# Peptides against a protein of PDB entry 7Q4I: the designs that were tried, part 54

Target 1, 281 residues: chain A of PDB entry 7Q4I
Amino acid sequence: HENSTIAERLYSEVRVLCWIMTNPSNHQKKARHVKRTWGKRCNKLIFMSSAKDDELDAVALPVGEGRNNLWGKTKEAYKYIYEHHINDADWFLKADDDTYTIVENMRYMLYPYSPETPVYFGCKFKPYVKQGYMSGGAGYVLSREAVRRFVVEALPNPKLCKSDNSGAEDVEIGKCLQNVNVLAGDSRDSNGRGRFFPFVPEHHLIPSHTDKKFWYWQYIFYKTDEGLDCCSDNAISFHYVSPNQMYVLDYLIYHLRPYGIINTPDALPNKLAVGELMPEI

## One batch from the design tools (peptide; aimed at target 1 W215)

Design b2_p23_7_s3 (made by RFdiffusion4, then SolubleMPNN; from b2_p23_7, 15 letters changed)
Fold by OpenDDE base, seed 5:
Structure b2_p23_7_s3 (fold): chain B 281 residues (1-281), chain A 23 residues (1-23)
Amino acid sequence: as target 1 above (281 residues)
Amino acid sequence: DEERKKIYEKAEEEAKEIDKLYS
């Protein structure tokens, strides 16, 4: 027995288009498993590739393959979304084909925000961009207004947005968004715990012998801990998730239940005005 | 453990490439 009334409400009120970064070699190996697991909980799911695949719902963007083309693919993906799908959703999530996302938790985080607020969320990193930028692998979500500003105001202006296709896609979009006053939001919960993660759950939950020289500790914008306090009970995403792990996570999150324990959701917060952010933690 | 190590190594390599591009 399950009561999903509030989740169904949020599905209708907080519409999310998910676009998945992939390539033709990964359509069968990775992307189809996103479609068969967490991707089915998006309001709209699109795979951005260099080749069309009608079975997968993959779009052929006019870009080459390889890491040096990821920024080009991101620009073309959002151009495609703006042209064809800007009114199909309120929020627009970028994820990789090895990212796992709990879409209901993302809707919960986004609920108070207006999609007309120029804001985006993810795992915030501090280098290279003054306000920070969101990790590409953890996935990041733009408001409708953020997409509009990115495509209409930033992309056409070489002074605001890099015109060539080289560079790290997450850094470059972060620079572009900052230049058009799209705010890098705080995705942490009320306890200060993160929601977007650039690694698998095990890497965050289990304390490691990783020293302070590890790049992640130098990149993370907000203070974070390892162990059970690392992660929100309403965590949104994890990266480097294998296809098999996606099915395991789907089972653990949506099927496996401890008998006799009932989770009662917190009350929804009040909605914010356009341009308003949640208070500082 | 080996899989965890491999992921960290991959992520570290990617971060180094970013640092090379923007430092």
Scores: peptide ipSAE 0.505, ipTM 0.923, DockQ to the pose 0.870
OpenDDE base, seeds 1, 2, 3, 4: peptide ipSAE 0.264, 0.496, 0.496, 0.489; ipTM 0.786, 0.921, 0.920, 0.919

Design b2_p23_7_s4 (made by RFdiffusion4, then SolubleMPNN; from b2_p23_7, 11 letters changed)
Fold by OpenDDE base, seed 2:
Structure b2_p23_7_s4 (fold): chain B 281 residues (1-281), chain A 23 residues (1-23)
Amino acid sequence: as target 1 above (281 residues)
Amino acid sequence: SEERKKIYEEAEKIAEEIDKEYS
């Protein structure tokens, strides 16, 4: 038995549609395991593919497969969401079929923000986009207004958004969103610790990269450390999570408990006005 | 670990490809 009253409240007040980037070859291998683990905690879960799968709830987007089509798939996914689901949620998460997400922690982060604020969150990278862009693998979440601006204002304009389907999907959407004044938010907690991660917990928690030339250290927008201080106690996502690791994480996070330890959640922050962001750390 | 190495190498290749395309 547990008290989930606050989580239930946030489930209702901070509605999240999760769309999963996948392909037909990964429906059974990866995507199914997302559906059976963290994906069930989304208010709505959709798998974006090139083939329909009614068991998975996969949508066949009019795009090809492969890395060169990921940008095309992202554009079509958000077009589909805007057309069919824009009112089904307040926030719209993109994740890969090997991304694990603690949706409750995401709702906690998003709670103060208005979904009418043009903002998106994720693991912010600094190159190529002035305000930064969010790592595709770590997953990124758009407000409803951000989705509207992306689909209605950016996508139809080739000067604002790349018309071709080629390119790095996360960089391209980052450029598009910047061009329509969608803000790249700061997803760090009050201690300055990250919440969205482009690797598995082990890779962030266990120091191993002493080489400052490692791409991650060159790409991160905000200063970060390795070890226990790398990660928020309310971390949201990890990438390169195998299907087996998803079940392990589900067990560790939602089932395994140290007897006699009760975690009292912090009070919810004050809600922000439309257009307002949390102060920089 | 070997798994970590593999993942990092893959991620590095992706980053290099991005750098080539956008630099």
Scores: peptide ipSAE 0.504, ipTM 0.923, DockQ to the pose 0.865
OpenDDE base, seeds 1, 3, 4, 5: peptide ipSAE 0.028, 0.488, 0.460, 0.029; ipTM 0.563, 0.918, 0.910, 0.680; seed 1 fails the geometry check

Design b2_p23_8 (made by RFdiffusion4)
Pose (drawn by RFdiffusion4):
Structure b2_p23_8 (pose): chain A 281 residues (1-281), chain P 23 residues (1-23)
Amino acid sequence: as target 1 above (281 residues)
Amino acid sequence: SEHREELDEFYQEEHEEDEELLE
């Protein structure tokens, strides 16, 4: 048994809309498993694809397939969400079909922030954007104000926002958001441990690649060695998670528990004013 | 160990493909 009253209260207080980037080849192989595991825990779940599908109720974006159109799918998905869902949620998560998200921990992190604060959160990388950009695979989440500025202020101005549909989807949205004064938030916990992860848990708990010019150690905005200390007890996301591993993480996180060890929740911080972020770690 | 090395190579290749998209 579990008492989930606190999470149910945050469910209504911190509405999270989750959109999943997918394609027809992945509808049954990957996207289905996201819907059956962590997707149903979002306030609203949307599968963004290039074709319709009964099972997922997938939205067909006017965008071709291929890695060269991921940026186009991101722009069209946020335009669609602004057009049809801007008042349906406070927070707007982009995630791949191999991202796993602990949605309750996302509501915990977002609780103190105003949806009117122009901010987005994720795993922060240094290159290509001065204030940093968020890993597309770890998932990144935008405030309602961040979605308004992206669709209303950045997309119509080609100097602020790349008009072609090519490029690294996460780097491009990082540039458009910096160009419209959307803040790159700090998603680490109060102990400095990460919450958003671009790899599976083993890769962060046991870093095999050892600071040997591997791209991750160069890209990470906040320096860390990782290891057994890498990860928050309220981590939010992992990536490169197979469809089977979605169900395993669900079982180990939500079901399996050591008897007599009761997780006591840390107190919620006080709400912040518009434009304010938590004290820096 | 072999499996972890294969994963490191795979993640590196996927990253280099991302950088090529910025060209």

Design b2_p23_8_s1 (made by RFdiffusion4, then SolubleMPNN; from b2_p23_8, 13 letters changed)
Fold by OpenDDE base, seed 3:
Structure b2_p23_8_s1 (fold): chain B 281 residues (1-281), chain A 23 residues (1-23)
Amino acid sequence: as target 1 above (281 residues)
Amino acid sequence: SKEREEFNKKVEEEFKEVLKLLE
């Protein structure tokens, strides 16, 4: 007796293409489990690799493997998307093969925005890029216009976008997007709680005597609380999620229900005009 | 971390049957 009317509406109105960063050694170990869990809730799911895999629906990008090639893979992935899939979705999510995403919550966040607005969302970090950039591990989502600007305006110009394939992937795309006036959006909910997380739920939800010197506290763009107030009730992503943890999360979020408790969704906000952002909290 | 590994092991043991159904 599941009521999915609103979720079905958002599935049609807020179309999301998810591309997964992976490699041939992780096709069976990690990527397959993304496909069997949260990835099935994307409108389009593509695995970006260095080798083709028809069973997984993986694309062989012309890049090498390793951390030093992640930026190169990201550039080629978005080039591929722009060439083949730019009209297949309104929003384009990058995630790792150990990122878990609640796609319905992402659609809820994106609903008021026009895909023609040059904007992208994720876990916003403050170093290196003036407006900030989105953490690679937490996953980040670009509007259709943001993808267009990235591929058509930024990538062809070495002054706007790094031509080499080396560097921190998330920082480099952040620089490129800033240079073509793609706005780094605020993904926090109305209560100021984060939605994209670069760690597992345990690391965010459980107050750890984290050393104040932990790099994360220096990198976060917005102030965050620890404990249950750290995270939105409509959280979108977590990182460093093992394959087994993906199935656990899928069960807990989509199958396990406390008997007698009915959750009612919040009303959808008004749609924004092209170029308009939600007010800062 | 060791703490994370222990937590994951516990979760896997507790939900082993559920995981089999979801795979």
Scores: peptide ipSAE 0.028, ipTM 0.520, DockQ to the pose 0.032
OpenDDE base, seeds 1, 2, 4, 5: peptide ipSAE 0.025, 0.007, 0.006, 0.026; ipTM 0.539, 0.448, 0.304, 0.584; seed 4 fails the geometry check

Design b2_p23_8_s2 (made by RFdiffusion4, then SolubleMPNN; from b2_p23_8, 15 letters changed)
Fold by OpenDDE base, seed 4:
Structure b2_p23_8_s2 (fold): chain B 281 residues (1-281), chain A 23 residues (1-23)
Amino acid sequence: as target 1 above (281 residues)
Amino acid sequence: MEEREKFDEKVEKDFKELLKLEE
């Protein structure tokens, strides 16, 4: 039988609001499957759309649809969160409707950090932003203080944050956050393995003769390996996960167990002071 | 930024196609 005592403790102490980027055409096709799988493990789950859906708990943001409006949707989503939900959680995760997240592993990573520390985590990319930015597809998580700074300090100032709704949403939020001194954290585990992944597990786990010119290798902030050493045993997210694969992953991670193998969790690290980060590996 | 958007579109297309083949 499973002992979930530590997971239950972290559920209470590391509260996560998950907001899902979606659109009306994907409410039934994709978003509902997030709600039925990993999204149920968030402390609060909100779907950010352009149309209201009471069955899904979707919010209609005052934005258009399409890739050219994703930045606008991200800005409005965090404005909505700040206005209505800033005290409902300690951490605020953005994910796509085809992102799968192991929320317990995210809570474990976040546990030592104060939500009053201006920091955010994800799959860090190096171009365009000096400190780096987090990949949109892999999902990224902001501390409560990071959300406050983004909404209150960055968004109202066109010099700090792009007022136009065009552009790559993950790059644009990365620029805004840097401009208000929100730190781009290191989400790697103690072995230097990544936790947030912009692709499906198969793409990361299987060594491919990918061309060295593949954009991903130019974008990753930290050096990563392919194969079994690619990924943390406490990985947090994968992207481009189909609805069917979400149920498969949910079964494999939370139900399927090899008989006779018991995993003992590592001890929780000490909590950090406000403004303190874990040492770089 | 334009280059990133193009890459994102390509990656999204490639993975969508891959997922369809696995289904």
Scores: peptide ipSAE 0.155, ipTM 0.760, DockQ to the pose 0.055
OpenDDE base, seeds 1, 2, 3, 5: peptide ipSAE 0.006, 0.042, 0.068, 0.009; ipTM 0.432, 0.656, 0.707, 0.450; seeds 2, 5 fail the geometry check

Design b2_p23_8_s3 (made by RFdiffusion4, then SolubleMPNN; from b2_p23_8, 14 letters changed)
Fold by OpenDDE base, seed 4:
Structure b2_p23_8_s3 (fold): chain B 281 residues (1-281), chain A 23 residues (1-23)
Amino acid sequence: as target 1 above (281 residues)
Amino acid sequence: DKKREEEDKKIEEEFKKLEELNK
């Protein structure tokens, strides 16, 4: 018998709205598979697109499509969330339509934090932003206060936030959030292992003779190792996950069990005060 | 960063090929 009592408690106490970055050409190809797998474990799931889709629950944002419009789409998505959904959750996850997320592991990481703390989490990168920024592909999660500051304080001020819709969306939101004192949190576990991953599990778990010139090694904010020590046992996200691999991961994580092995969850940490962060490792 | 975007595209293409091989 599976005991989900702690997961059910965290579902109620750590409410997550997930918004998925998608486009009309990917509604059926990718986004619907998010809805049928990990997206069902969000407290609220919204697909942000340029066209409405009633089957998907997709919102038509007033933006164009293409990589050069991703920043525009991110700004409009958070404006829409703030206007319609700011009280529907405590935390607000951005993910791509090829990101897979273990929402229970994200709730566990977020549990000690107040949603009124101006903080966000993800795979932290070091270039362009002094405190770092979170990788767009790995997905990133904002507190309710972080969303408020982004939409109300940053977006209306061209000195704090880029008004043009061009640029790398993850870098641009990272600049805006830094400019309104939203903290780039540390998402690593107690062993210093990462939880948000900008690639598939295989790419992180298998030591590849990746050229030391591979951009990722220059971009990571925290030192990471390859192999079995790359990744937290409580990993949260992976990127470049195909529709078929989403179902495979859903089976492996939620259905497949080694007989006779019982995982006991760690005790929940103490809750932090508003504005308090976990110590960096 | 244009270099990152180009490398991300290559990684996406490699994974698509792996998926096609696993079909």
Scores: peptide ipSAE 0.040, ipTM 0.647, DockQ to the pose 0.051
OpenDDE base, seeds 1, 2, 3, 5: peptide ipSAE 0.011, 0.006, 0.007, 0.033; ipTM 0.462, 0.379, 0.402, 0.634

Design b2_p23_8_s4 (made by RFdiffusion4, then SolubleMPNN; from b2_p23_8, 17 letters changed)
Fold by OpenDDE base, seed 4:
Structure b2_p23_8_s4 (fold): chain B 281 residues (1-281), chain A 23 residues (1-23)
Amino acid sequence: as target 1 above (281 residues)
Amino acid sequence: DEEAKKFDEEAEKHFKELLELEK
């Protein structure tokens, strides 16, 4: 019924380590459901917590719990990855335990890029960081070189990276990465449609009566639309996805098929040189 | 509509979280 040859090729050529931001209270409630759905499609899956859980494959990071410690947890997570897993993958995705990710679509986006290129991708926001930063909830993915620069060059220098564990996690990593010349990439498809989303699908797909002055429209780095044109056909992530919705999405994306409709994948683009980005749209 | 309201509520929640963390 299915031809997965290209997906299998990308699985081997575009290796992704996914680390999930979680806490002990959410191991069973949320994180377990990530492991049972989209997380199984990562080359490596690690849950970053404050307590070890061998069943979940959770790591106990030396940080406290709570929203005020998310930045601290992110720093320790990438330190752990660099020490133990830097060669286990080419790309390193951060996601929350209520983020859903279509990993195959992420591999497709990443395929042309060298993992030695200092770049990261996600839902780009424009405030606070000149080049922009990636929304934490939508998830963001660093190249191997980006992880190296973050851990080795940025983290040890208080002038480049905030030493305190307070602050908005996604903004702080964005500042650090900019300070070590890691580029904030453009994750939009060839039609200019977004791939990483900080909300659930229905919130993006359904036109809103939200005021044009609403914060989201001021924060988004690139132009975005509502309705059917909101999202790439190769969308990568959504946020605020409940455990039950994860299973629904898994069924809809990987099992449910309209009879008689055959999807033909687009040809893979040419690979870029180290340090080269795709042309801006 | 109800869906627009939900979107606004979720967006506002995210925004508030961001502002609290930036303090």
Scores: peptide ipSAE 0.046, ipTM 0.739, DockQ to the pose 0.712
OpenDDE base, seeds 1, 2, 3, 5: peptide ipSAE 0.032, 0.033, 0.030, 0.032; ipTM 0.696, 0.730, 0.636, 0.725; seed 3 fails the geometry check

## One batch from the design tools (peptide; aimed at target 1 H209)

Design b2_p24_1 (made by RFdiffusion4)
Pose (drawn by RFdiffusion4):
Structure b2_p24_1 (pose): chain A 281 residues (1-281), chain P 24 residues (1-24)
Amino acid sequence: as target 1 above (281 residues)
Amino acid sequence: SEEEEKLEEDMELVEKQTEELLEE
């Protein structure tokens, strides 16, 4: 058994809308498994696709397929969410169909921040954006104020926001958000361990590639060697998670426990004023 | 532009190195 009263209270206090980028080829292979595992724990779940689907209730964006249209799908998804869901949630998560999210840990991290604070969170990378951009695969989450500025202030101005539908979806939204004074938040825990991860847990716990000009060690904004210390007890996301591994992570995280070891929750920080972030690590 | 080309090349390198990592 479990006592989930605390998480149920945060469920209502910190509404998270999750949107999943997918395509028709992945509707049954991947997107279904996201809905059956971590997707149902969001306050609202939306599958953004180029075609409709009964099982997912998928939204067909007026955007073609291919890696060259991922940026177009991101712009259309946030425009659709602003048009139809801006008051349905406080926080707006973008995730791929191979992202796994522990939604309860996302509500824990977001609790102190005002949804009116212009901020977004994720795994922070250094290149192409001065304040950094968030890994698209690790998932990134925008405040309601960040979604308003993106749709109302950045998309209508081609100088601030790339108008073509090509490019790295995460780099482009990082540029549009920096251009409209949306802050790149720090998602690490108070001990400095990461919460958002672009790879499976094994790749962060046992880093095989050893600082040998591998892109990850150059891109990471906050320097770390990772290893067995890499990851927070309240980590939020992993990526390149197969459809089968969605169910395994669900089992090991939510079901399997060592008898007699009771997780005691850290106290929630006090709420922050509009425009304020937590003390830097 | 030159910045777009650099980004495209860097993304190709990331994809390649990621594929090699996932094959291990």

Design b2_p24_1_s1 (made by RFdiffusion4, then SolubleMPNN; from b2_p24_1, 9 letters changed)
Fold by OpenDDE base, seed 1:
Structure b2_p24_1_s1 (fold): chain B 281 residues (1-281), chain A 24 residues (1-24)
Amino acid sequence: as target 1 above (281 residues)
Amino acid sequence: SEEDEKLKKDFEEIEKQTKELLSL
């Protein structure tokens, strides 16, 4: 028997809308596996596409398909969320159709923050944006106020937010959010370990797997270690997770238990005031 | 973007290296 009382409390108090970046060719191949695994743990799950799919709950956004339209799709996705769903959640996660997310760990990270605080979290990168930006593949989560500022203040102003649909999606939203004073938060745990990961677990867990010249080490905002110390015990996301790996992860995280080991959760931190952030570590 | 293509190539290289490492 599992005691999920704390997780149930956080499910109610830290409401998360997850929107999944997908396309019609991936509805059956990828997106449906998100819906059947980690996506079911979101308070609301929406698939953002160029075609409607009633079985998937996919929305047809007024954008073309292709890599050059990812920024366009992100803008339209957040417009759609603001118009139809801004009160359905407190936090708004973007993920790809090959991102796996432990939603309970995200709720734990978000618990102290007010959704009226203009903040967003993810795997923070340092280039192009002064405060940093969040890696698109690792997924990133905006507060309700961050979504409001993005849609109402940034998007209508070409000086604050790129009007065309070209560019790196994660960089462009990062620029827009910075320009409306949405803060790029620190998603690390109390030990300084990362929670959002732009790769699969094995790429982070295996020491010396990457050359020191690998771009990732130049892009990460916070210094991270390789190996077992790479990742928080409360990790939130991994990217490039295949459909089959989603079911494996779902089993390993939510079903497989070592007999005789009982995990006691840490106490919840105190709630922060509106506009307050956790101290930097 | 060119950056997204670079990221993808870098990932493909990592994936290849991972598969090679796991096959050892």
Scores: peptide ipSAE 0.022, ipTM 0.591, DockQ to the pose 0.164
OpenDDE base, seeds 2, 3, 4, 5: peptide ipSAE 0.012, 0.021, 0.017, 0.009; ipTM 0.367, 0.550, 0.507, 0.369

Design b2_p24_1_s2 (made by RFdiffusion4, then SolubleMPNN; from b2_p24_1, 11 letters changed)
Fold by OpenDDE base, seed 2:
Structure b2_p24_1_s2 (fold): chain B 281 residues (1-281), chain A 24 residues (1-24)
Amino acid sequence: as target 1 above (281 residues)
Amino acid sequence: SEEDKKEKEDFEKILKQTAELLSL
């Protein structure tokens, strides 16, 4: 006896295409578990690989495998999306095959924004890109207009977007998007708590679990608290989630219910005009 | 393996943290 009316409304109004970065060696090990868990809650789910897999719905992109080809894969993935799927969704999520995403929480965050606003969201990092860039592992979501600008305006211009396939994927797309005036949005909730996490919940929620010298604290764009205040009640993503952990998260989030506790969702915020962002917190 | 132990520890801690988050 679950009331999903608001979630169903958002599923219709905030359409999300999820593309999963994977490789042929991970199709069975990781990617299929994304498809069986959180990926089923996307409006469209596509696995971007170097080999076709009809069971997975994997696309063979014209790229090699390995860490040095991740940027090439991202460019080809968004080209493929733009050519075949740009009208199938309003928002376009990149995730890894070990990223877990609560798609309903992402729709809630995205609801006020126009898909025609040139914006993208994720875990914002401050180095290398003036406005910041979104961590690749936490997943990042582009508006339809952001995808258009990336593919049509940035990719064809070597001055705006790196033509070779080398470099840090998340940094390189962040540079390209900045160069075409796609805004690096703030994904934090109204309390200033993060929603996209480049690690498992454990590393964020347990105080003092990470050394203060850990690179993450130097990279994070916004100041974050440690412990329970680290993370939004409407958290969107976690990285380094094993296949087994995905099923556990699916159980805990979507199946496990404390008897007699009814959670009433907050009211939806007002929709923003095209080009408007939520106020900084 | 050390990886399996770490994965299990990570899982147990995720469960504990999620349970703690759900109990807050």
Scores: peptide ipSAE 0.024, ipTM 0.425, DockQ to the pose 0.034
OpenDDE base, seeds 1, 3, 4, 5: peptide ipSAE 0.019, 0.023, 0.021, 0.014; ipTM 0.518, 0.498, 0.464, 0.445; seed 1 fails the geometry check

Design b2_p24_1_s3 (made by RFdiffusion4, then SolubleMPNN; from b2_p24_1, 8 letters changed)
Fold by OpenDDE base, seed 2:
Structure b2_p24_1_s3 (fold): chain B 281 residues (1-281), chain A 24 residues (1-24)
Amino acid sequence: as target 1 above (281 residues)
Amino acid sequence: SEEDKKLEEDEKEVRKQTEELLSL
């Protein structure tokens, strides 16, 4: 028997809207597998596309397809969320259609924070943005206040936010958010281990896949190690997860249990005041 | 801008290195 009482509490108290970056060619290939796996654990799940798909619950945003339109799609996605869904959740996750997310672990990380705190979380990178920015592929989550500031204060002002639809999506939103004083939070656990990952677990858990010249080691904001200590026990996301691997991860995380091992969750931290952050480690 | 060009070049390199990793 499973006791999900704390997870159920967090589902109610830490409401997450997940929007998935996708395109019409990936609706059946990728996006539907998100919907059938981790996406079902979001309080609200929306697929942001260029074409409507009622089976998927995909929204047709007024944008083109291709890499040069990802920033445009992100802007339109958050505009859509602000207009239609800003009160449906407390936190707003962007993920790709090949990102896997453990939503319960995200709720645990977010629990102490007020959704009225202008903050966002993800895999923090150091280039281009002084406070850092969050990796697009690892997924990033904005507070309700961060979404408000992004849509209402940043997007309408070309001096604060790039008006063109081109550019690196994650960098551009990072610039915009910094310009409206949305804080780039620290997603690491109490042991300093990361929670959002821009690659599959294998690439983080197995040392020596990359040398020190690999871009990730140059981009990562917080120093991290490879191997078993790479990742929090409460890791939140992984990127480049194939549709088949989503089902594997879903089975391993939510179904497969070692008999006789009982995990007792840590106590929930105290809630922070509006504007307060957890101390950096 | 020169900054935009640099960012684009860096993004291309990131993609290249990532594709190399994913091909292993």
Scores: peptide ipSAE 0.620, ipTM 0.945, DockQ to the pose 0.783
OpenDDE base, seeds 1, 3, 4, 5: peptide ipSAE 0.607, 0.599, 0.601, 0.605; ipTM 0.943, 0.943, 0.943, 0.943

